# Peptides against a protein of PDB entry 7Q4I: the designs that were tried, part 51

Target 1, 281 residues: chain A of PDB entry 7Q4I
Amino acid sequence: HENSTIAERLYSEVRVLCWIMTNPSNHQKKARHVKRTWGKRCNKLIFMSSAKDDELDAVALPVGEGRNNLWGKTKEAYKYIYEHHINDADWFLKADDDTYTIVENMRYMLYPYSPETPVYFGCKFKPYVKQGYMSGGAGYVLSREAVRRFVVEALPNPKLCKSDNSGAEDVEIGKCLQNVNVLAGDSRDSNGRGRFFPFVPEHHLIPSHTDKKFWYWQYIFYKTDEGLDCCSDNAISFHYVSPNQMYVLDYLIYHLRPYGIINTPDALPNKLAVGELMPEI

## One batch from the design tools (peptide; aimed at target 1 R67)

Design b2_p22_8_s4 (made by RFdiffusion4, then SolubleMPNN; from b2_p22_8, 9 letters changed)
Fold by OpenDDE base, seed 1:
Structure b2_p22_8_s4 (fold): chain B 281 residues (1-281), chain A 22 residues (1-22)
Amino acid sequence: as target 1 above (281 residues)
Amino acid sequence: SHEELEKKIEEDIEETLKLLEK
């Protein structure tokens, strides 16, 4: 029989609000499948859209659709969260409607951190932002203090945050968060393996799947390997996951078990003080 | 397909770069 006692503890102690970036055309095609799979493991799940959908729990934000409005949608999403949900969670995950997330692994990574620490995590990229920024597709998670600083200190100031709704969403939030001293954390495990991934597992696990000229190798902040050593055993997210693949992943991760193999979880690390980070590897 | 997804990934980064120029 499965023992979920530690996972249940972390569910209570590391509360995660997940907001999903979507649009009305994807409510049924994509977002619904997030809700039926990994999204059910969030403490709170909200779909951020331009149209309300009560069946999905989608919110209509005052933004247009299209890639040119993603930055605008992100700003409005976090404003909405701050106004209505800032006390409903400790951590606030952005994901796309084709991102798959293992929420238990995210809680494990976040456990030592105070939600009052101004920090955020994801797949860190090195261009455009000095401390780096988190890839939008891999999903990124802000502490409660990071959300507060973003909404209250950064967004109202055009010198700190881009006032226009256009721009590369992940870069713009990265610039904005840096300007209010929100730290771009290291999401790697103790072996230096990544946890947030901007592609499907196959693209990371298969050696030489991409050529050495592929942009990803120039963007990644930390050196990473390909193959089985690419990814943490406690990986958190993958992007470009189709609706069908979400159900497959849900089955493989939560239902399929090799008989006779018992996984003993590592001990939880000590909790950090407010403002303290795990040492970089 | 793998090729279709690779194409989509390349298109997405190109779109991101265009957005950064604005």
Scores: peptide ipSAE 0.518, ipTM 0.926, DockQ to the pose 0.862
OpenDDE base, seeds 2, 3, 4, 5: peptide ipSAE 0.517, 0.498, 0.505, 0.503; ipTM 0.926, 0.921, 0.923, 0.921; seed 3 fails the geometry check

## One batch from the design tools (peptide; aimed at target 1 W215)

Design b2_p23_1 (made by RFdiffusion4)
Pose (drawn by RFdiffusion4):
Structure b2_p23_1 (pose): chain A 281 residues (1-281), chain P 23 residues (1-23)
Amino acid sequence: as target 1 above (281 residues)
Amino acid sequence: SNLHLALYLFALFFPSSLDYPPP
């Protein structure tokens, strides 16, 4: 048994819309499993694709397939969400079909922040954007105000926002958001442990690549060695998670528990004013 | 924590040998 009253209260107080980037080849192989595991825990779940599908109720974006059109799919998905869902949620998560999200921990992190604060959260990388950009695979989440500025202010101005559909989707949205005064939030916990992860848990708990010019150690905005200390007890996401591993993480996180060890929730911080972020770690 | 235990268990039973390119 479990008492989920606290999470149910946050479910209504912190509405999260999750959109999943997918393609027809992945509809059954990956996207289905996201819907059956963590996707159903979102306030609203949307599969963004280039073709329709009965099972997923997928939205067909006017965008071709291929890695060269991921940026186009991101722009069209946020335009579609602004057009049809801007008042349906407070927070708007972009995730791949190989991202795993503990949605309850996302509501915990977002609770103190105003949806009217122009901010987005994720795993923060240093290159290409002064204030940093968020890993596309770890998932990043935008405030309602961040979605408004992206669609209303950044997309219509080619100087602020790349008009071609090519490029690293996460770097480009990082540039458009910096250009419209959307803040790159700090998603670490109060102990400085990460919540958003671009790899599976093993890769962060046991870093095999050892600061040997590997891209991750160069890209990370906040310096850390990681290891057994890497990860928050309220971590939000992992990536490169196979369809089978979606169900395993669901089982180990939500079902399996050591008898007699009761998680006691940390108190919720007080709500913040518009434009305010939590004290820096 | 319970989540740390779950992640350790995951790492023990489901190891990975994959390479990951930059974004």

Design b2_p23_1_s1 (made by RFdiffusion4, then SolubleMPNN; from b2_p23_1, 11 letters changed)
Fold by OpenDDE base, seed 5:
Structure b2_p23_1_s1 (fold): chain B 281 residues (1-281), chain A 23 residues (1-23)
Amino acid sequence: as target 1 above (281 residues)
Amino acid sequence: SLFHLALLLFSKLYPTTKEYPPP
């Protein structure tokens, strides 16, 4: 028998709205598998599309399809969240329809932070944005105040936020958030291990799986290693997760247990003041 | 940890493709 008491407490105290970036061609192929797996552990789950799907809970945003419209879709998704859902959660996760997320581990990371702190978390990259930006594929989570600043202060101002729908979605939101003093948080654990991953577990866990010239090593903001030390025991996300892999991850994380091994959760840290961050580790 | 063991089991089950370079 599992004791979920702390996870249930965090589900109530650290409310997460998850929005999934998808398109009509992926509703049945990818997005429904998010809904059937990790998405059920969000406090609210919304699929952001160009077409409505009442079975999926997909919203038709006023955007075209294609890679050149991902930034347009992100802007309209956060406008929709701000208008309809800003009080439904404390934290607002963007993920792709092939991102897998351990929502309990995200709640644990977010627990000390005030949702009124202008902060966001994810896999931090160093190019293009001075404070860094969060990788789009790994998923990234905004505080309620970060969403407010993005929608109310950044989006209406072409000097602060790109008005067109073109560009790299994750870079463009990263620029907009920096311009309204939303802080790019450190998502690493107390051992300096990453929690948000822009690839599948295999690509991070297998040493020498990538050449040292691979772009990722030039993009990462914090130094990270490959192998077993790549990843926190409380890792939050992986990208390029196939629909079948989502069900395998759900089984391995939530059902498969080695007999005689008991995991005792760490004590919850103290809550931070508004505007306070955890020290860099 | 149990998490590392689950990830190691997963890495053996699913060889994965790198699809999208970032910008």
Scores: peptide ipSAE 0.054, ipTM 0.736, DockQ to the pose 0.743
OpenDDE base, seeds 1, 2, 3, 4: peptide ipSAE 0.052, 0.043, 0.037, 0.050; ipTM 0.710, 0.709, 0.728, 0.714

Design b2_p23_1_s2 (made by RFdiffusion4, then SolubleMPNN; from b2_p23_1, 10 letters changed)
Fold by OpenDDE base, seed 2:
Structure b2_p23_1_s2 (fold): chain B 281 residues (1-281), chain A 23 residues (1-23)
Amino acid sequence: as target 1 above (281 residues)
Amino acid sequence: SLFHLALLLYAKLYPRSDVYPPP
């Protein structure tokens, strides 16, 4: 028997809408497995596509399919959320149909922050955007105020936000959010360990898995090491997770237990004022 | 590495910075 009382409290107090970037060819292959695993732990789960799927609960956005339409799909997804769902949650997660998310760990990270603070979190990268931007595949989470500023202030202004549908979606949203003073938060834990990961756990946890010349080490905003020190005990997301790996992760995290080990959760931090951030570590 | 090659192939399919640096 597990005591879920604090997780249940956070489920109520830190409401998360998860939207999943997908396409019609991936509804059955990928997106369905998100719905059957980690997506069930979101307060609201929506699949953003170009075609409706009533079994998946997928929305047909007014965008074409193709590699150059991801930014267009992200813009229309946040417009749809703002119009229909802005009050259904406090925080709005973008993830891919091959991202795995530990939603309880995200709620724990978000708990001190006001949803009226113009902030967003993810795996922060340093190029192209002065404050940094969040990796698209690791997933990124906007506050309600960040969504409002993005949709109402940024999207209507071609000087603040790219009007065409081309470009890297994560860079383009990062530019738009910076231009409306949405802060790129620090998602690291109190030990300086990352929580959002643009690769599978194996690629972060195994020392010397990548060459030090790998672009990722030049792109990360915060210094991060490989091995066990790479990753928070409260890690939030991993990317390139296959449908089968989603079920493995769901089993390992939520079902598999080492007998006789009881983890007591840390005390919740104090809530921050509107506009206040946790100190950078 | 084979991993870099796989990421480069995936980046062609899904243009985002976490797969391949934007130009």
Scores: peptide ipSAE 0.036, ipTM 0.728, DockQ to the pose 0.078
OpenDDE base, seeds 1, 3, 4, 5: peptide ipSAE 0.034, 0.031, 0.032, 0.030; ipTM 0.711, 0.711, 0.618, 0.708

Design b2_p23_1_s3 (made by RFdiffusion4, then SolubleMPNN; from b2_p23_1, 12 letters changed)
Fold by OpenDDE base, seed 3:
Structure b2_p23_1_s3 (fold): chain B 281 residues (1-281), chain A 23 residues (1-23)
Amino acid sequence: as target 1 above (281 residues)
Amino acid sequence: SLLHLSLLLYTKLYPRNDFYPPP
């Protein structure tokens, strides 16, 4: 028998709407496997597409398909969330249809923060945006106030937010959010270990898998190590996770247990005031 | 690196935007 009492408390106190970036060709191939695995642990799960799918709970956004439309789809997804769902959650996660997320670990990271604090979290990158921006593939989570500022203050103003649908989605939302004073938070744990990952676990956990000249080491905002010290024991996300790997991760994280090892969860931190952040490490 | 090759192979198999760096 598992004791889920603290996870159930956090499910109620830290409400997360997850929206999944997908397209009609991926509804059955990818998005359905998100719904059957980690997406069931969100308080609300919505698939953002160009076509409606009632079996998936997919929304048809007024955007075209293809690489050059991802920024357009992100803008319309957050407009749709603001209009229909802004009170259904406290936090709003973007993920791809091949992002895997440990939602309980995200609730633990978010617990001290007010949803009225203008903040967002993810894998922080340093280029293009002064405060940094969050990697689109690793997924990123906005507070309710960050969504409000993005939709109401940034999107209507061409000087604050790019009006066309072209560009790198994650860079463009990062520029818009900076321009409305939404803070790019630190998602690292108390040991300085990362929680949001733009690759599969294997690529972060295996030392020397990458050359030191690999773009990722130039893009990462915080210095990170390779091997087991790469990653928080409370890691939140991984990207490029195949549909089959989602079921493997679900089994390894939620079903497989080493007999005789009992994990005791850390104590919850104190809640922060509105506008207060955890100190940078 | 093997990762650059696996990412380059994955970009060829799955033409996604998510292969950084963004332009």
Scores: peptide ipSAE 0.037, ipTM 0.739, DockQ to the pose 0.106
OpenDDE base, seeds 1, 2, 4, 5: peptide ipSAE 0.037, 0.033, 0.036, 0.058; ipTM 0.741, 0.733, 0.742, 0.739; seeds 1, 5 fail the geometry check

Design b2_p23_1_s4 (made by RFdiffusion4, then SolubleMPNN; from b2_p23_1, 13 letters changed)
Fold by OpenDDE base, seed 1:
Structure b2_p23_1_s4 (fold): chain B 281 residues (1-281), chain A 23 residues (1-23)
Amino acid sequence: as target 1 above (281 residues)
Amino acid sequence: SLFSLALRLYSLLYPTTEEFPPP
């Protein structure tokens, strides 16, 4: 018998709307597998597309097709969320249709924070944005106040937020959020281990899998180790996860158990005041 | 720097950091 009492409590107290970046060609190939795996653990799940799909729960945003319009799609997705869903959750996760997310680990990270704190979390990169910005592929989560500031204060002002749909999606939202004083949080655990990952587990867990000259090591905001110390025991996301790997991860994380090993969860931290962050490690 | 300019030009061409890391 599994004791899910703490996970059920966090499901009610830390409400997460997950929106998935997709397109019509990926509805059946990728997005459907998100819905059948980790997406079922979100409090609300929405697929942001250019075409409606009632079986998927996909929304047709007023955006063009193609990779060059991801920033345009992100702006319209958050406008749609603000208009229709801002009260349906406390936290708003962006993920790709090949991102896998352990939503319980995200709720644990978010638990101490007020949704009225202007903050967002993800895999933090250091270039272009002074406070850093979050990786698009690893996924990133905004507080309700961060969504409000993004949509109401940043998007209407071309001096604060890029009006054009061109540019790196993750960099452009990072600039907009900084310009409205949304804080780029630290998603690391108490051991300084990362929780959001822009690659598959294999690429982070295997030492020397990438050259030391690989761009990631120059971009990462916090220094990370290679091997088993790369990743929190409470890791939240991985990117480039194939549809088949989503089902494997869902089985390994939620069904496969080593007999006779009982994991006792750590105590929940104290809740922070509005505007307060956890101390940097 | 030339590197910061190259990075800025790169961010204009590519949709996310991961799919098209700067050279």
Scores: peptide ipSAE 0.289, ipTM 0.803, DockQ to the pose 0.058
OpenDDE base, seeds 2, 3, 4, 5: peptide ipSAE 0.283, 0.277, 0.279, 0.285; ipTM 0.799, 0.793, 0.799, 0.792; seeds 3, 5 fail the geometry check

Design b2_p23_2 (made by RFdiffusion4)
Pose (drawn by RFdiffusion4):
Structure b2_p23_2 (pose): chain A 281 residues (1-281), chain P 23 residues (1-23)
Amino acid sequence: as target 1 above (281 residues)
Amino acid sequence: DEKLEEDMELREEQTEEFLEEME
């Protein structure tokens, strides 16, 4: 058994809308498994695709397929969410169909921040954006105010926001958000461990590639060697998670426990004023 | 723009190789 009263209270206090980028070839292979595992724990779940689907209730964006249209799908998805869901949630998560999210830990991290604070969170990379951009695969989450500025202030101005539908979706949204004074938040825990991860847990716990010009060690904004210390007890996301591994992570995280070891929750920080972030690590 | 494309391509290649080595 489990007492989930605290998480149920945060469910209502910190509404998270999750949108999943997918395509028709992945509707049954991947997107279905996201809906059956972590997707149902969001306050609202939306599958953004180029075609409709009964099982997912997928939204067909006026955007073609291919890696060259991922940026177009991101712009159309946030425009659709602003048009139809801006008051349906406080926080707006973008995730791929191979992202796994512990939604309860996302509510824990977001609790002190005002949804009117212009901020977004994720795994922070250094290149192409001065304040950093968030990994698209690890998932990134925008405040309601960040979604308003993106749709109302950045998309209508081609100088601030790339108008073509090509490019790395995460780098482009990183540029549009920096250009409209949306802050790149720090998602690490108070001990400095990461919460958002672009790879499976094994790749962060046992880093096989050893600082040998591998892109990850160059891109990471906050320096770390990772290893067995890499990851927070309240980590939020992993990526390149197969459809089968969605169910395994669900089992090991939510069901399997060592008898007699009770997780005691850290106290929630006090709410922050509009425009304020937590003390830097 | 070209630099970004090239960096992204290299990144994909390095990721693919790393995943194959892990397997």

Design b2_p23_2_s1 (made by RFdiffusion4, then SolubleMPNN; from b2_p23_2, 15 letters changed)
Fold by OpenDDE base, seed 3:
Order: sequence, then structure tokens, then C-alpha cells
Structure b2_p23_2_s1 (fold): chain B 281 residues (1-281), chain A 23 residues (1-23)
Amino acid sequence: as target 1 above (281 residues)
Amino acid sequence: DEKEKKDFEEYRKQLKKYFEELK
């Protein structure tokens, strides 16, 4: 029998609304598998689409489909969240319908932070945005205050936030958030290991002779190692996870146990004041 | 900026190739 007492406490104290970027063609192919796996561990789960689906609990946003409309969909998703759900959670995760998230590890990372702190977390990239931006595929999580600033202060002002729906979604939200003083947080663990990953576990864990010219090494904000030291023991997300791999990950993380090995959770850190961040490593 | 657009398109092309080679 598992002891989930701390996880249950964090579920109550660190409320997470997860919104999933999807489209009508992926409702059955991908999104339903998110709902049946990691998405059930969110305090609230919403699928953001262009068509309503009552079985999935999908919202029809007033946007077109296609890669050129992802930024438009993100803007409308956060408007919808702000209007209907801003008080239903403390933190607001964007994920794709092929992102896998360990929500308990995200709650652990977020626990010390106030949701009234204007901050967001994810896999930080260095180009285009001075403070960095969070990779769209790895998923990123905004505080309640970050959502408020994005929707109320940034979106209505074309000088602060791009009004057109074109562009790289993750870069554009990163620019908008910087312009309203939402801080790009450090999601690394105490050992400096990453928690949000823009690829599948295999690509991070296996030292590949990836050409040092691979774009990822130029984009990553913090230095990362390859192999087992690449990833936190409390990793939060992986991207390009197939529906089948979501069930495999669910089994490996939540069901498979090595006999005789008991994991004792670390003590929770002290809570930070509003506006305070963890010290940089 | 046109340079950023080109870099992003090349980035997307490399990603697509990477994922096609993993299949």
C-alpha cells in the first residue's frame, strides 16, 4: 500500500489547472489518452480546441486550426481561463496533447512560491527574449498573478503583446510576459538538473552523438549534462510522448516498484514571500 | 525580423527530420 499523504496535501495546497493544446483531429487520437493518464492528476483539466467535445471536456476557442494559429489559441485559452477559472487554481499549466507531466513533481517545485508572485516555469530557452522564454513543447506553468498580468495588462496592449495570431507561440508569450514583468523562473532542482524537457526521456537520458551543433544546445538557457545526470529525480515533463508511451510512463512511475526500495520524500522547503524567488544555483 | 524567421524555419525543419528519423 502506498503512502500518498504528502501528495494529497500538495494536491490541496498547490492547485493546478492544466489546459491541453489540442485540435478536433486529435481529440480521440491523443487528447483522450492525456485525460486517461497524467491529466487526471490535475485539479482541473481542460482541453483547448476549435470544436466542443463533451466527452473530452473540450472547449471550442474562437480560433482556426493549424500551426500558424497556436499563438492565437494560447491567447484565447488564457482569456477563457481568466474569465471562468482564475480562482479554481493557483497555477496554470499549458501542455500539448503529446506532453506527459508528473503533476506531483510540479506541485513540489511550486510549493514554496506564492501564486501572487508574477512568475512562470518550464524549460527555459535563451534566444529572442532577454530573460529567456519557456519551450512550448515541454509545457509551462504560470502563477495566477502571471495569468492576470498576461490577460489584463499584456494582451490588450499591442505594444506589449503581439495582436496577430502568427509567430512562435512560446516566444510570443515569453515576450508578452517579460513586458509585464512576469519573471522567467528557474525550474532546476537543487543539483542543477532540469525538470521540464522538450523531448522524450530516451533522448535526454541516452548520450547520443548528437552533433554539438544541435539547436537544443544553443537554445537551452542553463547548461545541462547528458545521460542520467540530465534529468532531475523529480522531473516534471517530457514532450513527443505517444499515446502508448503515456500508459507506459504511467505504469513505470505510478505502478512499477522495485521490491525493498522505499523512497522517503525530502522535507518541504519554507514558503517564500510574495515576489521572492529561490536563490539561483 | 527576417533572420529570426529563417532561423525558426530551419529549426522546424531540423526537428521534423529528427522525428522522422526516429520512426
Scores: peptide ipSAE 0.025, ipTM 0.592, DockQ to the pose 0.633
OpenDDE base, seeds 1, 2, 4, 5: peptide ipSAE 0.007, 0.006, 0.007, 0.017; ipTM 0.359, 0.351, 0.308, 0.372

Design b2_p23_2_s2 (made by RFdiffusion4, then SolubleMPNN; from b2_p23_2, 14 letters changed)
Fold by OpenDDE base, seed 4:
Structure b2_p23_2_s2 (fold): chain B 281 residues (1-281), chain A 23 residues (1-23)
Amino acid sequence: as target 1 above (281 residues)
Amino acid sequence: DEEEKKDFEKALEQIKEYFKELE
């Protein structure tokens, strides 16, 4: 029999609100499959769209659709969260409707941090933002304080946060967060392995003979290895996951077990003080 | 171990092909 006592404890102590970036055309095609798989493990799950969907629990934000409106949607999503749900969770995850997330691994990473620490985590990229920014596709998670600073301090000030709805949403939120002293955290494990991935597992696990000029290698903030050492054993997210792949991953991670092998979880680390980060590796 | 590495790579390729079939 499976022992989930620690996971249950973390579910209560590290509350996560997940909001999913979607659109009306993807409610049935993609978003519903998030709801039926990894999204059910969030403390609260909200789908942010341009149209209401009662079956999906989708919110109609006052924004248009298309890639040129993603930044606008992100701003409105966090405004909505701050107004209605800021006390419903400790951490606030943005994910796409083709992102798969192992929420328990995210809670494990977040456990030592105070939600009152102005910090956010994800796959850190180095261009455009001095401290780096988190890749939109891999998903990124803000502390409650980070959300407060973003909505209350950054958004109302055009000098701190872009008022126009155009631009790359992950870069723009990264700029805004930096301008209000929200720290871009290090999501790597104790071995220096990444946890948030902007691609499917195959693209990270399999060494590609891809051109060293591939943009990803220029964008990553931290040096990463390929193959067996590419990914944390406690990986959190993957991107470009199809609906069918979500169900397969859900089965492999939560149902399939090798008989006679019992994994004992590592002890939880000590909690950090407000404003304190884990040492960089 | 080189043999273990090869086995791992083979397993990953099989998983990759499986996911492609689901797309």
Scores: peptide ipSAE 0.028, ipTM 0.498, DockQ to the pose 0.029
OpenDDE base, seeds 1, 2, 3, 5: peptide ipSAE 0.023, 0.016, 0.026, 0.019; ipTM 0.465, 0.467, 0.478, 0.453

Design b2_p23_2_s3 (made by RFdiffusion4, then SolubleMPNN; from b2_p23_2, 12 letters changed)
Fold by OpenDDE base, seed 2:
Structure b2_p23_2_s3 (fold): chain B 281 residues (1-281), chain A 23 residues (1-23)
Amino acid sequence: as target 1 above (281 residues)
Amino acid sequence: DEKLKKDEEERKKQIKEYFEERK
């Protein structure tokens, strides 16, 4: 028999709204598989699209489709969340319809933080934004206060936040958040291993033939290695996960067990005060 | 802005190449 008592506690104490970036052409192809796998472990799951879908629970945002509208969709998604759902959760995760997330591991990372702390987490990149910004593909999570500051303080001011819908979505939100003093948190575990990943597990676990010219090595904020030490035992997200791979990951993570191995969870850390971050790792 | 746009396109290109090399 499985004991999920601590996971159930965190489900109640660390409430997560997950919003999924999608489009009408991907509702059936990708988004429904998020809903049928990891998305069911969010406290609330919303699909942000340009068309309504009652089966999916998709919202039609007032934006066009295409890669040049991703920033526009992100702005409208968080406006929608702030207007309708700001009290439905403590933390607000953006993910793509090909991102896989272990929500329990995210709750564990977030547990010590106050949702009133202006902070967000993800796979931190270093260029263009002084404090860094979070990879769009790996997914990123904002505190309730971060969402408030983004929507109320940043978005209405063209000097703080880009008014156009064009640009790199992850960079633009990173600039906006920095301009309203939302902190780019460190999502690494106590061993310095990452938790949010912009590629599939295989690409992080297996040493690649990529050289230093590959963008990822120039973008990463923290030094990272490939191989088994690449990834936290409590990893949170992976990107470019196919619909079939989502079901495989669900099976491997939540069902497949090596008989006779008992995993005891670490004790929860002490809660931080509002505005306090964990020490540097 | 122009530099960022070029760098974003290069990132997208390299991602595409990255996956093509691993098929």
Scores: peptide ipSAE 0.388, ipTM 0.886, DockQ to the pose 0.849
OpenDDE base, seeds 1, 3, 4, 5: peptide ipSAE 0.357, 0.376, 0.350, 0.380; ipTM 0.873, 0.882, 0.871, 0.883

Design b2_p23_2_s4 (made by RFdiffusion4, then SolubleMPNN; from b2_p23_2, 12 letters changed)
Fold by OpenDDE base, seed 5:
Structure b2_p23_2_s4 (fold): chain B 281 residues (1-281), chain A 23 residues (1-23)
Amino acid sequence: as target 1 above (281 residues)
Amino acid sequence: DEELEKDFKEAEEQIKEYFEELK
């Protein structure tokens, strides 16, 4: 018997809308497996596509397909959310159809923050944007106020937000959010360990003689270690997760238990005021 | 959910095959 009382409380108090970046060719191959695994733990789950799919709950956005349209799709996705769903959640997660997310760990991280605070979280990268930006693949989560500022203040102004649909999606939203004073939050835990990961668990957990020239080490905003100290015990996301690995992760995280070990959750932190961030680590 | 059960069985079979190939 598992005690989920705190998780149930957080499900009600920290409402998350998850939108999944997908395309018609991935509806059956990838997106349906998100819906069958971690996506069911979101308060609302929407698949953002170029074609409608009533079985998947996919929305047809007025955009073309291909990597050059990802930024266009992100803009239209957040417009759609603002128009139809801005009051259905407190936080708005973007993920890819090969991102795996532990939604309970995200609710734990978000709990102290007001959804009226203009903030967003993810795997923070340092290039191109002064305050940093969040890696697209690891997924990133906006507060309700961040979505409002993005859609109402940034998107209508070509000086604040790129009007073209081309460019790196995560960099472009990062520029737009900075220009409307949405803060790039620190998603690390109290030990300074990361929670959002742009790769599979294996690439972070296994110390490899990673070439110090690997772009990731130049992009990461905060210093990170490899091995067991790479990752928070309350990690939130991994990227490049195959459909089969989503089911494996669901089993390992939610079903597999070491007999005789009881994990008790830490006490919830105090809630922050509107506009307040957690202290720097 | 019969489809979920099928997906889990397929995943379990692939895991078995993976471990057999590692031997």
Scores: peptide ipSAE 0.025, ipTM 0.461, DockQ to the pose 0.025
OpenDDE base, seeds 1, 2, 3, 4: peptide ipSAE 0.014, 0.018, 0.019, 0.014; ipTM 0.515, 0.506, 0.438, 0.454; seed 3 fails the geometry check

